# Ledger of designs, part 29: peptides against a protein of PDB entry 8HF1

Target 1, 320 residues: chain A of PDB entry 8HF1
Amino acid sequence: NVMLYATKPTEVMVSFPHQEQVLTVTRLISAEIEKFYVSLDLMNIGVQPIRRSKSLQCLRDPSKKSFVKQLFNDFLYQMKEYGIYAASIAIISLIVEFDIKRRQAETLSVKLMHRTALTLCEKIRHLLVQKLQDMTYDDDDDNVNTEEVIMNFSTPKVQRFLMSLKVSFADKDPKDICCLVFVERRYTCKCIYGLLLNYIQSTPELRNVLTPQFMVGRNNISPDFESVLERKWQKSAIQQFRDGNANLMICSSVLEEGIDVQACNHVFILDPVKTFNMYVQSKGRARTTEAKFVLFTADKEREKTIQQIYQYRKAHNDIA

## One batch from the design tools (peptide; made by RFdiffusion4, then SolubleMPNN)

Design b1_p10_6_s4 (from b1_p10_6, 4 letters changed)
Fold by OpenDDE base, seed 5:
Structure b1_p10_6_s4 (fold): chain B 320 residues (1-320), chain A 10 residues (1-10)
Amino acid sequence: as target 1 above (320 residues)
Amino acid sequence: MEPVVYEKIE
């Protein structure tokens, strides 16, 4: 029970400027997705055969259109919150998912729907990669994974996060590091993981220092969609983090559901703390004497964030 | 880029 240990980590706030990233590419991508939604709404996919699979998702979306929209909305969120570099990684996950769904399609109409979504994802990928290449002299896709490209095409929040990692962990012993990164959304775990892999690989001071992993919580809504590979990956990632083979774990709020991870010395909250439970559970992982609990906030939301943390501290002290 | 400023939440 994480609440039983009154850990007093140092609570730290890192502010970032609220930049409305007015990139023409992000506007173009958003407009292409909106056009696709109009087209998707007009698609007659007929009555879908009710798969006897007890998946609540098949019951919620007999047309499977809402799931397609969800994935693109999740992508748009990642592009907005983390930047176009993170979006270039996120789009690959959509491509993989839509290709799987296309192959698993029971009807030609559903197959065509997922094919159209996949075609849009490939277009978006090309637009993103082309924009990342604007900073590279060489048209090679591998040149887009530099520290400079990652930083310049990340949101101020992600920039401050990456800088915080560099300042906190540059040239340290990997054994002295036990870091958690909390994100709100499960799909963000994989996106930020991919971003961190590339950033760490491009940053000499971190390359042999940080070994990231990610934990996606169990999809209680659709256990049937959890690939055997994803479940194996999750178990392996947790074990690697426990064994110290990984020293940075990216996780969503699903750590609340009883994934016991070791006491960490750094906890980064990359997304806004929306609930008292998230605050207590995430803070309760920062258990070492010198543990840091780092929050990221937009400058405009700084005061509101501080007040919310004070309320959560008070509520936590009243329960302890 | 501006340096990362860590503000302790008192």
Scores: peptide ipSAE 0.527, ipTM 0.934, DockQ to the pose 0.897
Fold by OpenDDE base, seed 2:
Structure b1_p10_6_s4 (fold): chain B 320 residues (1-320), chain A 10 residues (1-10)
Amino acid sequence: as target 1 above (320 residues)
Amino acid sequence: MEPVVYEKIE
């Protein structure tokens, strides 16, 4: 029972312009991924043994072509929803994952598949980094991690999110900040975390104010495939947030009901609230007297978002 | 850049 007692958070909406920044680089990257999918479908990787988990769930063998496609589809989503700067961080996560899988490959065919995926990721990384560098007039300053580069190569949603952080937390005591950022996808937690690290480091007003962490939701893939390292990282990140060593936590929407996270004063919903459960669970974390529950919406979807929140409020009051 | 406008959902 989340005691939905007295302090209803202030529900706030931040609108952003619906600008589809169609960059040539994003079209090129998408075309290279589609070309790769055609080549991937032609690859003979043989019959992979279905590893049965102890939990009787047919583990989707992470060596399968479908998993490779899922990672690139998640990357394409991140590039579209968060921008090319976030994509430059997201691609590194794919590189790391494909390199691990390449090393763990039991067959030469699977090893080659992951090597080909890795080669594509390096090409994508190069295309992204080159585009980020095109705005650095100074050929000598290889630092694509400036506030300006981050802002210019982020989507309007991410720009408004970063500005919201700056306005909300500039010159505040780090101890007075308990912030949650909800995102829909697991991989989005990592890329937004990396983006925030670079943004905070490049923004003097936030550098000593915000200390971000991220929590990756448990993969619906069996706990047997969650590396012991990922589980240790999750526990450490939660503990740092409890101890106040981190004051901003990026979470996937599935905070398992068992994660006792302290009462937060700020909850940012970076992705659309798709379900009543997500609304109740995320809003239920904003429990301080002046708690803010901040939604981001495109201007065109403003009315739809408001109506959806009213429906969720009504449904919540009918259950309470 | 335009300032961030916080609209309260009443």
Scores: peptide ipSAE 0.523, ipTM 0.932, DockQ to the pose 0.900
Fold by OpenDDE base, seed 3:
Structure b1_p10_6_s4 (fold): chain B 320 residues (1-320), chain A 10 residues (1-10)
Amino acid sequence: as target 1 above (320 residues)
Amino acid sequence: MEPVVYEKIE
């Protein structure tokens, strides 16, 4: 019996300094969102009709206020975890969502609530863009999408991730690259995708090498609320990655939902591995010869991360 | 910036 030892991917850790870059702008934005929550709690929007979604699990907040707070809490998470540059992209997604909700509002009170949220997002966008422009000393080149601006306004984690992409893929043949990037939150997929598009376009060594796509997991809440557009986007993104028209895929929880992607030579885990299933499924995509499985960890959490990986390896060997 | 160090998890 030739035990085909499946070539296990090389597991690699990249450490980054734990620097809380507490910028004045991030404190100001957080304080404006907190003030908005106080005002939102005082808004009388009436009782909204409970749309009976057939799936028992997600009690939709009948007030729709929790959904507004969720989007801003997700934005605050993106700003903290990925930095101001990523936040400038993330805020656009909130603007689009609140404008859609404002147009779809069945009552004047709900319309006003979404309008107030939208006005706050526009203020936040202005504060972020102004801060990105503060580094462009030259009056003429308003281009906030340079490699330098992206790097300087990204967290140490994102800086190490971008440097890892540059070192790993500079001047390589695009056909030899099949890369997955795992993130925890679905909204991070769009944010990191937008950041990577701008970074790749601003990095000569990557412009014709990396073609990114993103895929968000199906909303566990209900398959009925995936917009026809989101489902079309997911199908197109998967197909482009299968056809080799895209060679880097950003995903959240996608593998738990049974989306079959090809065997990859690089798997990057941008966020902490929180579950055994995430570890097994993400590592299980690094199946090519000499495949790399790359983890990012703060220096202070390095030992905890190593011990967690050893526990996951042990548990995986006990079930395999 | 300091170079990216890849540490193999043995």
Scores: peptide ipSAE 0.511, ipTM 0.930, DockQ to the pose 0.888
Fold by OpenDDE base, seed 4:
Structure b1_p10_6_s4 (fold): chain B 320 residues (1-320), chain A 10 residues (1-10)
Amino acid sequence: as target 1 above (320 residues)
Amino acid sequence: MEPVVYEKIE
């Protein structure tokens, strides 16, 4: 019944050109990661003891190699989907994670594996930062965190998203903003958060308007120090968003049932809506008067996106 | 850059 009286949000689509930015640097990075996978497969790390205190993920992969590959695959995805600038932030998260895993290594072989991964991340970071600096004409301004650099090294999707934020929120009262940004992957939350911090700081019209936070789903209950930090961060971020100390929340699609997030006036879906459940859950947060539900689509996928939304609307109306 | 066009999904 409450769903029937909720003012249906205005569903809006923002199209972006499908540009495969095949930069030489992205090809080089991909090739370096593939070479690393070959070397990683040849590494003998031995049989790691299955300790009950290890995360369920460590129980599934005693070699910890699949976890290393997952992080680099998620990095490659972020570089492709969000661009080089986003990748320069994403790689820092990998550096932090591999340094933690290196320090926590129970064996010299595992320590060496994480050290080798870390060295690759440092090389990738250097390649990315060097490419971001190629647009700074002034050798003296090492600040790659300008609006121009962020925009030029972002994918068309991210460019349209950032422009949508600027158009939607420029010079508005922060109290009138309650914005959700949905992304598919957990690691994308941190990446887009870092990108938004830099973009907002470099954009005068947004600097005192938007205060971003991010929330990741609880799926990696590793009982390690990292999981405790993530849980503390998640609780703090949600509380700041409830208290109005943050007005933009970046969420992964893995919002566990039971995270009570307030009704929002803007919901941005940065990644494709792959499931009916994602559609209903995300759209169901846009409940204020004149709420907007904004989708991003490539021009070539526009018609397919519209048809998918009509199917989801129909299915939602048949259940309501 | 081209302006952001908001297309309402009717």
Scores: peptide ipSAE 0.522, ipTM 0.933, DockQ to the pose 0.897

Design b1_p10_7_s1 (from b1_p10_7, 5 letters changed)
Fold by OpenDDE base, seed 2:
Structure b1_p10_7_s1 (fold): chain B 320 residues (1-320), chain A 10 residues (1-10)
Amino acid sequence: as target 1 above (320 residues)
Amino acid sequence: REPVVYEEIK
């Protein structure tokens, strides 16, 4: 097993304070989404014609309402886990998705449903941007993308992650960097990618050092145009990372599906390691001599995280 | 801002 001869990465934990930033804007957004769910449940969109395309998604959600709710639930998760700044980027992904779905709508009722969802996303975007602007004296959208705004409107986890990147990679040669960032959810890859682009652009020590890319999860069984674009994007992003044109890759569990990427010197686990498989596969990418495997944990969960890592180490040694 | 503390999991 080639993994037995790999230099074991240094496993590092970064603790962050468990601060629930209860902002009025997050409560307002959550309440607007809840009101929207009530309205969505009352919408009569009729029986959707089963598209002859073997897309399991059309079979799973004949009403297309569950998909709409899933996107907003994923947004609410991102807002909670990563903060308001990340949410301002995440909402754009929903806007794009609902606009595509609105254009692809086969019925006027489905078109109206996606239009209503889109209108809510625009309202949420305005609420988020307005809150980001409350710290800026200038009304220009570009002024909300400063290092200060990004840091102040990010969760303690994301703050520690960004600081870890700055400390680890400031003024380094881009060629010496091969970094993976693991996240749990597919939409988080895009959100954290957008956040990192803005952070890197706003951080002089990183501007010419880090070039991020992201991988989108393959779980779109839909043969639709979106799934073709996502597959093309994924191939391009992987190739850029292989060629060294990108040196930081944000990925979900998709690397579990046998995507061959080079040995990395840094692996960041931004979300909790929930499975032994995730632990082994993510850690197995940190294969250079000085490789670091970095975990983020809330201070209150520090001991639980350490014990979980010891259990995974034991289980790995029993199989190796 | 508090410095990032790296704790090695030994």
Scores: peptide ipSAE 0.579, ipTM 0.941, DockQ to the pose 0.896
Fold by OpenDDE base, seed 4:
Structure b1_p10_7_s1 (fold): chain B 320 residues (1-320), chain A 10 residues (1-10)
Amino acid sequence: as target 1 above (320 residues)
Amino acid sequence: REPVVYEEIK
């Protein structure tokens, strides 16, 4: 009986300073979104017939307003948790979503609602890009995608994450890397993916080392064209990661069940571990020899994070 | 920038 000592991954914590980046631009953007919510609540979009398509229990928001608010709330969360640079990428995803929803609108009132949301997103994008350009002293180099700009307009958490990637993977063989990055929210996967593409491209030590992909959970099988593209893209991204054509996969917790992902040597938890299941499932992917399970914590939450990990470790050992 | 410190959770 070779007791396959399942080599428990080394659990590592990376602390970051708690900085409330109170930038004037973030306050302005938040105020513009709040003003838009007041306007949105006053919009008469009519009673949309609840076409209960029998099969998909997708709570189609009958008002379509709560979905618009959800996207902007997710954007505000990303801006707060990941910073202005990440927000400049996140807003593009909202622009795409609202443009599609505008084109698919069955009524003029719904079309106008999505148009107004889209106009706000373009204003927000302009404010974000302008703020990223404020650091480019040279008026001639419109390149907001430098390592310096990315780092300076990222939260301390994201800064420590990017530095951790550089320290862990600089000048390594791409074949020796199998990395997972877990995030809480679906929309964060694409945002962090775009940030990583730009960071890797601007970082010579990583440019030929890391090939990122992202994986968005199967949310609503919207029968719409978007869901087909998302499914094709998800299948392609998973296959590239299995084939070793991608060596870093960004995923949300929605992927913990039923996706056969290979054993990884690094698992980064970018967002707080909120559940025991998330802890077990994410840690359970770090199965190679010398595998690392890396957590990010604010300095003020360090003790609480350690105690939570001890509780989860105890609970896991009591079941095993 | 401060170096990344990896703290092992023992």
Scores: peptide ipSAE 0.579, ipTM 0.942, DockQ to the pose 0.899
Fold by OpenDDE base, seed 3:
Formats: sequence, C-alpha cells, structure tokens
Structure b1_p10_7_s1 (fold): chain B 320 residues (1-320), chain A 10 residues (1-10)
Amino acid sequence: as target 1 above (320 residues)
Amino acid sequence: REPVVYEEIK
C-alpha cells in the first residue's frame, strides 16, 4: 500500500505595510454617505409589504432602507481595504443595483429613495474618477486604466497582490496556470475581477496569460433571491474554469459549499483567514505538485498570522 | 517599489 502522501502545498506569507492611505477624497465620500444616512432615516417610505416566501420561515425581507445602507457600507469597506481604483469599479455595481431598484419601485416614496441613492453614487463616481485623472498630466490620455494608475490608487495589500501575480505568472503558458483568489465578501469578487481585467489588459507580460473569472457564493438568505442572471453567470464561470477557458477564479466562501473545481497550483488568500474552515477548504484546493498557498498580512499582524496558521495546522492534523 | 518578500511558513 503506497500511501500517496498528498503533497502539502508550500505555505507562503507576503507582508505589506499597514499604511492607511487617508486621501481627502475618501474622507469627503465618507462624510457624504453619513449625511445621506441622516437624510435616509428621515424619509417616510411607508409600511413594506411582507413577501411571504412559500417556505414557512418568514424571512423578513430586510427593510429597503437597510439594503441601501448595506450597499454603501460594503462600498466603504472596499474603498478602505482595496483603495480608490477598486472603489471606482465598486460604485458602478451600486449604480446598476439602485437603477434596477428605482425602476422596480412600487411606490413613489421608494422610487425617490433609490433615486436619491443613485444621485449620491453618481457624485461619488465623479469624485473617484476625477482623483484617478489627477495623475494623467498629459491632456490627451484620459486612460485611467493604466498599470501605473491601478497600482498608485490601490492599497499596499492590493499592490503586493498584483506584484505577486506578475512575478508568478509573467510570460507563462496559460495551460500551466490554475489559480484561485479568495476574498471575504461577495461584492469584493466583482470589484477585484474588474480590477484584474484592467490590470491584465494594461500589463503586457500577463496579456493572454491570465484569463480571470469570478464566482459569487449563494445568498445566505435564500437561493430564491438569486437572480436567474447570477445563477447563469455562476454556472458559466465554473464551466469556463473547468474547460481551461479561464485560469484564475476569484471566489468568496463559495468553494466551502462543495463546488467541484479542479486541483489548483496557486491559491491566494487576499483577505485575512478568519476561520479554520476557510483555511482547510482554501488550502485543500492547492493539490498539484509544487502548489503554493499564499497569504497576505499587514506587517503589524505578521506574528499573529503565523501563530494562527500554526494553530490551524495543529487542528487540521488532529482531525486527519 | 519594494520587492515582494515571500516568507515560507515552516
């Protein structure tokens, strides 16, 4: 009985400086959102009809106000964690969502609420794009999607992630690459996907090497609230990754739910590993020979991250 | 820009 010792992936840590880029524009955007929350709390939108889902669990649809606040809070998180460039992509997702909700509004008061949110998103988008353009000294080059702009307006974590991709995959055969990127939040998958599309297109050494896709986890609330479009996108993205038409997949906690993806040679953990399950499931995808499991940590949290990984290794060996 | 430092967690 040759015990095929499953080759354990090499666990690698990449440190980044904990510099909060406190830009004046980020403070202005945060203040405008806070001012909007005060206005939103004063809005009378009436009693919301309780949607009876056919399953007897009256999952109270979150109040239409709480959903608006959730989207802006997720945007503020992405702006802080990933930077202004990532925020410029994230705000487009809010614009699309609020325009859909505005059109679907059954009452004038709810329509006005979503219209006010949309107007704020357009103001935020303008402030972000204007700040990205401040680096383009040449009057004619309106291209905010350059490698330089992406890198300069990204957080140190995202900068180290992009540099790690460039060093790891520059001029490689796309067939030899099977990469997973794990993020904590569902909305981060779309944001990092958009950032990677622009970065890869602007980086010659990664053009035609990396083809990204993203996978969004099931909504914790109900699979019935997943749009038919989101389910079609997930199925298509998984299939493209299985067929080798995509070689980099951005995921949230989705892979814990038993989605069968092939063995990967690279697994990047962009956000902190918060749970033992996330550690085991993400590391368990790095199964090829010489597979790498890469963690990103702030310099200040380096020792705490190492100790947490040792605890997770011990706990994993006690179950195996 | 500072090079990416890869530290193996042994």
Scores: peptide ipSAE 0.568, ipTM 0.939, DockQ to the pose 0.878
Fold by OpenDDE base, seed 5:
Structure b1_p10_7_s1 (fold): chain B 320 residues (1-320), chain A 10 residues (1-10)
Amino acid sequence: as target 1 above (320 residues)
Amino acid sequence: REPVVYEEIK
C-alpha cells in the first residue's frame, strides 16, 4: 500500500516562461487539421457491420471518426505542449496508426477516410521537417537531431526538462540513476521517448549515462485494445528498468494500478498534477534517501501550483 | 538560455 510509507522526497518546482511560440507553421498545421475535420464530418462512411467480438470502442464509434479526431487532437496537444520537434516524432505514430487502420478497413469509404488522414499526416510531417531544416545548412535529415535543433524547437517546459536532466545526470554513473518521468497522456510517452533518445544521443554528457524506456499504463477499459506487441514491449521495458538496463522510465499517469518498480531517486512530473491519486502514486516512487520530486509549472501558474501541492500534502498527512 | 532554477517547495 503506497500510502503507508510517508517517504519525504524533496519537492522541487521548476518554472518556465509562458511563451506562446506562435510559429507560422503551427498555425498552418492547425488550420489544415480544422479543414480536415470539416471534410471528415461531411464524409459518409455508412453503418459499419458490428462484429460481436468488436471491442467496446468500435461499438461506441461505429463511424471511427471520433478515433481519427482523437489522434489529431492528441497531436495538436503535443505540438502545443512540447513543441514542433516533439510534433515531428508524434506525427510518425499517427502515420503508423492510420496506415494500420487503412489496411484493416472493412469498407472502401473507411479505407478512403484513413487514406485522407494519412495524406494529411504526410503533409504535416513535411511541414515540420522543413521547418526543422531551416536551422540546418545541410540537406541531411539526420542533421535535424542535434541538441541545438531539439532545444530551439521545443517549448520552454521541454527546454527546462532537458536542461534539468543535463544538470542532474551529466557524467554520472548510470547505476546511481533511477529516474521516472510522468506524463498525462499515453501517446506522449512514445513522443517524449523518441525526443529523449535523440537528445541523449546528441548530448555527449548523457549518451552513456541515460538509457530511457517508456511504458503506457494498461488500458483498464479494454485489455483487448492492447496489441500483443504493446504488452510485450511493456513487460520488456519494466524488466529492463528492474534489471538496471534502463535507468529512465517514461510513464503515463494511468499508474493507479500495479506497476511494481524499484525505489527511484528522481521523479519528474512533466505535465500538471491534476489529481491527489497522481500526486501520491508518483511521489510514492521517490523513495530513496535524498530522492527528488520535480514539478514543472508555468510562471503564471506558480502560486496556484504551490497551493495545490500544500493541499495535497495536507490531505496525504491526514490519511497517513 | 536562462539556467534551470530549482525552487524547493517548503
Scores: peptide ipSAE 0.583, ipTM 0.944, DockQ to the pose 0.900

Design b1_p10_7_s2 (from b1_p10_7, 6 letters changed)
Fold by OpenDDE base, seed 1:
Structure b1_p10_7_s2 (fold): chain B 320 residues (1-320), chain A 10 residues (1-10)
Amino acid sequence: as target 1 above (320 residues)
Amino acid sequence: LEPVEYIELK
């Protein structure tokens, strides 16, 4: 039980300005998704046979439309919380998912629905990539994966996170690093992983220092719907992190499910701590003598975050 | 870019 560990990591808060990136491209993309939702609601895809597997409490919307809307809502959240660079990576995950669903479609109407969603994702990808290229003054360098582009098209939260990684790990021995990065949502793990791969590759001081991996939590969906590829990836990623072949792990709240990860010297909480359990479990992974527990907060939420952490500390001390 | 402000929570 992680709650029984008397871990006293150094707790650090990093503040960032609350700036909503009010880019014209972000407004355009949001408007295109809203137009698509109106079109999606008008699509007649028929009644899908409810395969009543008792264990799938996921009310499969018999229309499969709810799942399409969920993926686009998740994308809109990524674009808002992490910026348009992160969104350019997140949209690729939607493209892959909708292409799989299009190929698995049992009816022509469902196939057409996923094709329409895929067409919108390709349009969004083009709009995002075009906007990332607007900063590359050199007509010939199609490389949107520079440190400058990543930083300029990331939210202040992500900028402060990347700066904190650079300051913390520049020119260090990879063996001395055991880092966890906690995020709220499963899809954020993949998005931030892709962003970190590009950032590390573009940052000489980190290129041979940080080797990232990510854990996708088990869907409450039966193990039968977890692709053999996702299960293999998860097992491989955990094993690489245990063997020291990876030294930075991005994870969601899934560490609640008894994934035993080694004691870490750095724990970053990229998203707001919403529960006492999340606080105790994430802090309980920072078990080394010089462990750091780093929180990110918007300046406007600073005092509220401080008070919440002190309440969680008090509650933890009352049960320890 | 403004320097990262680190606040130790005591």
Scores: peptide ipSAE 0.388, ipTM 0.869, DockQ to the pose 0.884
Fold by OpenDDE base, seed 2:
Structure b1_p10_7_s2 (fold): chain B 320 residues (1-320), chain A 10 residues (1-10)
Amino acid sequence: as target 1 above (320 residues)
Amino acid sequence: LEPVEYIELK
């Protein structure tokens, strides 16, 4: 029970400016997705035969349209919360997902739906990459992965997160680092992982210091939808983190109570702490004597966040 | 780049 350990990590708040990056490209992408939703609603996909598979998802969305909309809504969230650079990585995950679904499509209508979604993702990818290239003199895709491009096309939250990593871990021994990064959404784990890989590779002070890994939380809906591949990946990622082959783990807030992750010296909460359980579970991973628990807040939400953390501390002390 | 302001929550 993580609540029983009086972990006294140093709790740190990092403020970031609330800048809405109103980019024309972001508005264009949002408008293209909205147009696609109108087109998607007009698509006659027919009644999909409910396979007798106990998969709750086939029962909930016989048209498979809601799943397509969910992926694009998650992408729009990532673009807003993490920036254009993160969105350029997030769109690749959608491309992969829709290509898999297109290949697995049992009907021509479903195949066409996923193909149309894929075509939109490729258009979005092109728009994002083109915008990243506006800062690079060279048309080479590799030049969009510089520290400068990553920083300039990331939200203030992500900028402060990356700076916090650099300040915290520059020139440290990789063995002395055990870092967790908590995010709210499953797809954010992959997006932030890809961003961190590129950032670490472009940052000499971190290149041989941080080895990131990610863990996608289990979909509570059905273990049957988790590919055998995803389950193998999760096990491998946890093992690499246990063995010290990875020293930074990006995970969704639902570290299922059964994932024995070692005591960490750094815990970053990239997304807002929405629940007492999230606070206790994440803080309970920062168990070393010098452990840091780092929160990110917009300047406008600073006071509210501080009050919420003090309420959670009080509630934790009343139970302990 | 502005320095990261760290606020220790005491």
Scores: peptide ipSAE 0.396, ipTM 0.870, DockQ to the pose 0.879
Fold by OpenDDE base, seed 3:
Structure b1_p10_7_s2 (fold): chain B 320 residues (1-320), chain A 10 residues (1-10)
Amino acid sequence: as target 1 above (320 residues)
Amino acid sequence: LEPVEYIELK
């Protein structure tokens, strides 16, 4: 029971500037997705068969249109919260998903819907990659995966997160590191994982120090909808982290569901702490001697965040 | 990039 152990990690807040600067490319991408939604609403895909789950609750499988809109809405969230570089990784996950759904389509109308979504994703990918290349003035080095490109095309939150990793872990022994990174959304885990792989590879001080993995929460809708591949990936990622073959784990709500991971010396909360349970469960993983619990906040939300953490501390002490 | 400001929450 994580609530019963009085963990005393050092709690640290990192502030970042609120940048409202919307790049022209992000406005263009948002407008293309909005136009696509209008077109999607006009598409006749017929009545979708209700999958009877074996459990008595007829969970209506979300409409195939609703699923398409969800993926693009999640992409727009990643682009806004983490930046253009993170969005260039996130769009690849949409391309893969829509190609799978296109191949699995039972009707021509559904196949066409997923094909149209895929065509939009390829256009978005091209716009993002072109914008990442605008900083490479040197004709010969088409490598958009440099530390500089990652930093310049990331939000201030992600910039401060990457700087905090570099300061915390530069030239350390990999065995002395057990780090968790909490994010709100399951799709952010994979996006930030891809970003960290490229950042670590491009940062000499981290290249042989950090080995990241990611874990996505169980699908809240039904464990039956988790692909065999996703379940295998989760088991492998947890095992690598337990064996010390990975020393940084990116996770969402998974650890709230009682996945037993070892005591960590660093816990980073990349997204706002929205619930008392998230605060207690994430902080409760920082259990080693001199463990650090690091929060990120926009400057404008600093005072509100401080007050919320003090309320959570009080509530935690009243239960412990 | 400006130095990361770390505030210890006491």
Scores: peptide ipSAE 0.389, ipTM 0.865, DockQ to the pose 0.880
Fold by OpenDDE base, seed 4:
Structure b1_p10_7_s2 (fold): chain B 320 residues (1-320), chain A 10 residues (1-10)
Amino acid sequence: as target 1 above (320 residues)
Amino acid sequence: LEPVEYIELK
């Protein structure tokens, strides 16, 4: 019944050109990570004693190598999907995580593994920052956080997303905005949050309009490794969004049904809608009058995306 | 930058 009376949000598709930005720096970074994987596979970390108190994740990967590879694979995905600017933020998260893991290392071999990963992340950060600085004509303005640098080093998808935010929210009253941004991956939430902070700060029309927050779903693999800090951050971010102290929330698709988020007037789907459940759950948050549900698609995938959305609409209407 | 093309899905 409640689904039948829900004002259907206006569904909008934004197309973007498919540019495989093959930058030399992205190839170099990918090659350095591949070389690191070869070295990582040769590292003898020894059999770590399975302490019963170690989370199910430590039971699944006693070598801790798969976790290191996962973080770098997620970084490579973010660099490809969101661009070099987003990658420069994403790499900082890896640096922080590997530094924590290095300090928490129970053995010299594990400490060395995380140290080697950290050194690679620092090298990658320098390569990314150097590339961002190539557009600053003034050698003296080390500020790579300008609107121009962010736009030029973002993928066409991210460019269209940022433009859509500017068009949608320029000079609006912050109280009239309740925006959700859905992304597929947990680590993307923090990366896009950092990008949005810098973009909003560099964009006068948005600086006093948008206050972003991010929320990542519970890590089903390791609820025990959710740092007390991450849990506190999630609770604080949700509360700020409920209280109107934040008006844009970045969420991963792994939002467990138990996170009560208010009805929003804007929902952006930054990543491809891969499942009917993702479509229904995300669209179901756009419930205000004149709510917008915005999708992004590559031009080459436009027709396929349209057909998929119509199939999801049909399936949703058949169950309503 | 090319203008954002908005396609309303009817």
Scores: peptide ipSAE 0.389, ipTM 0.867, DockQ to the pose 0.879

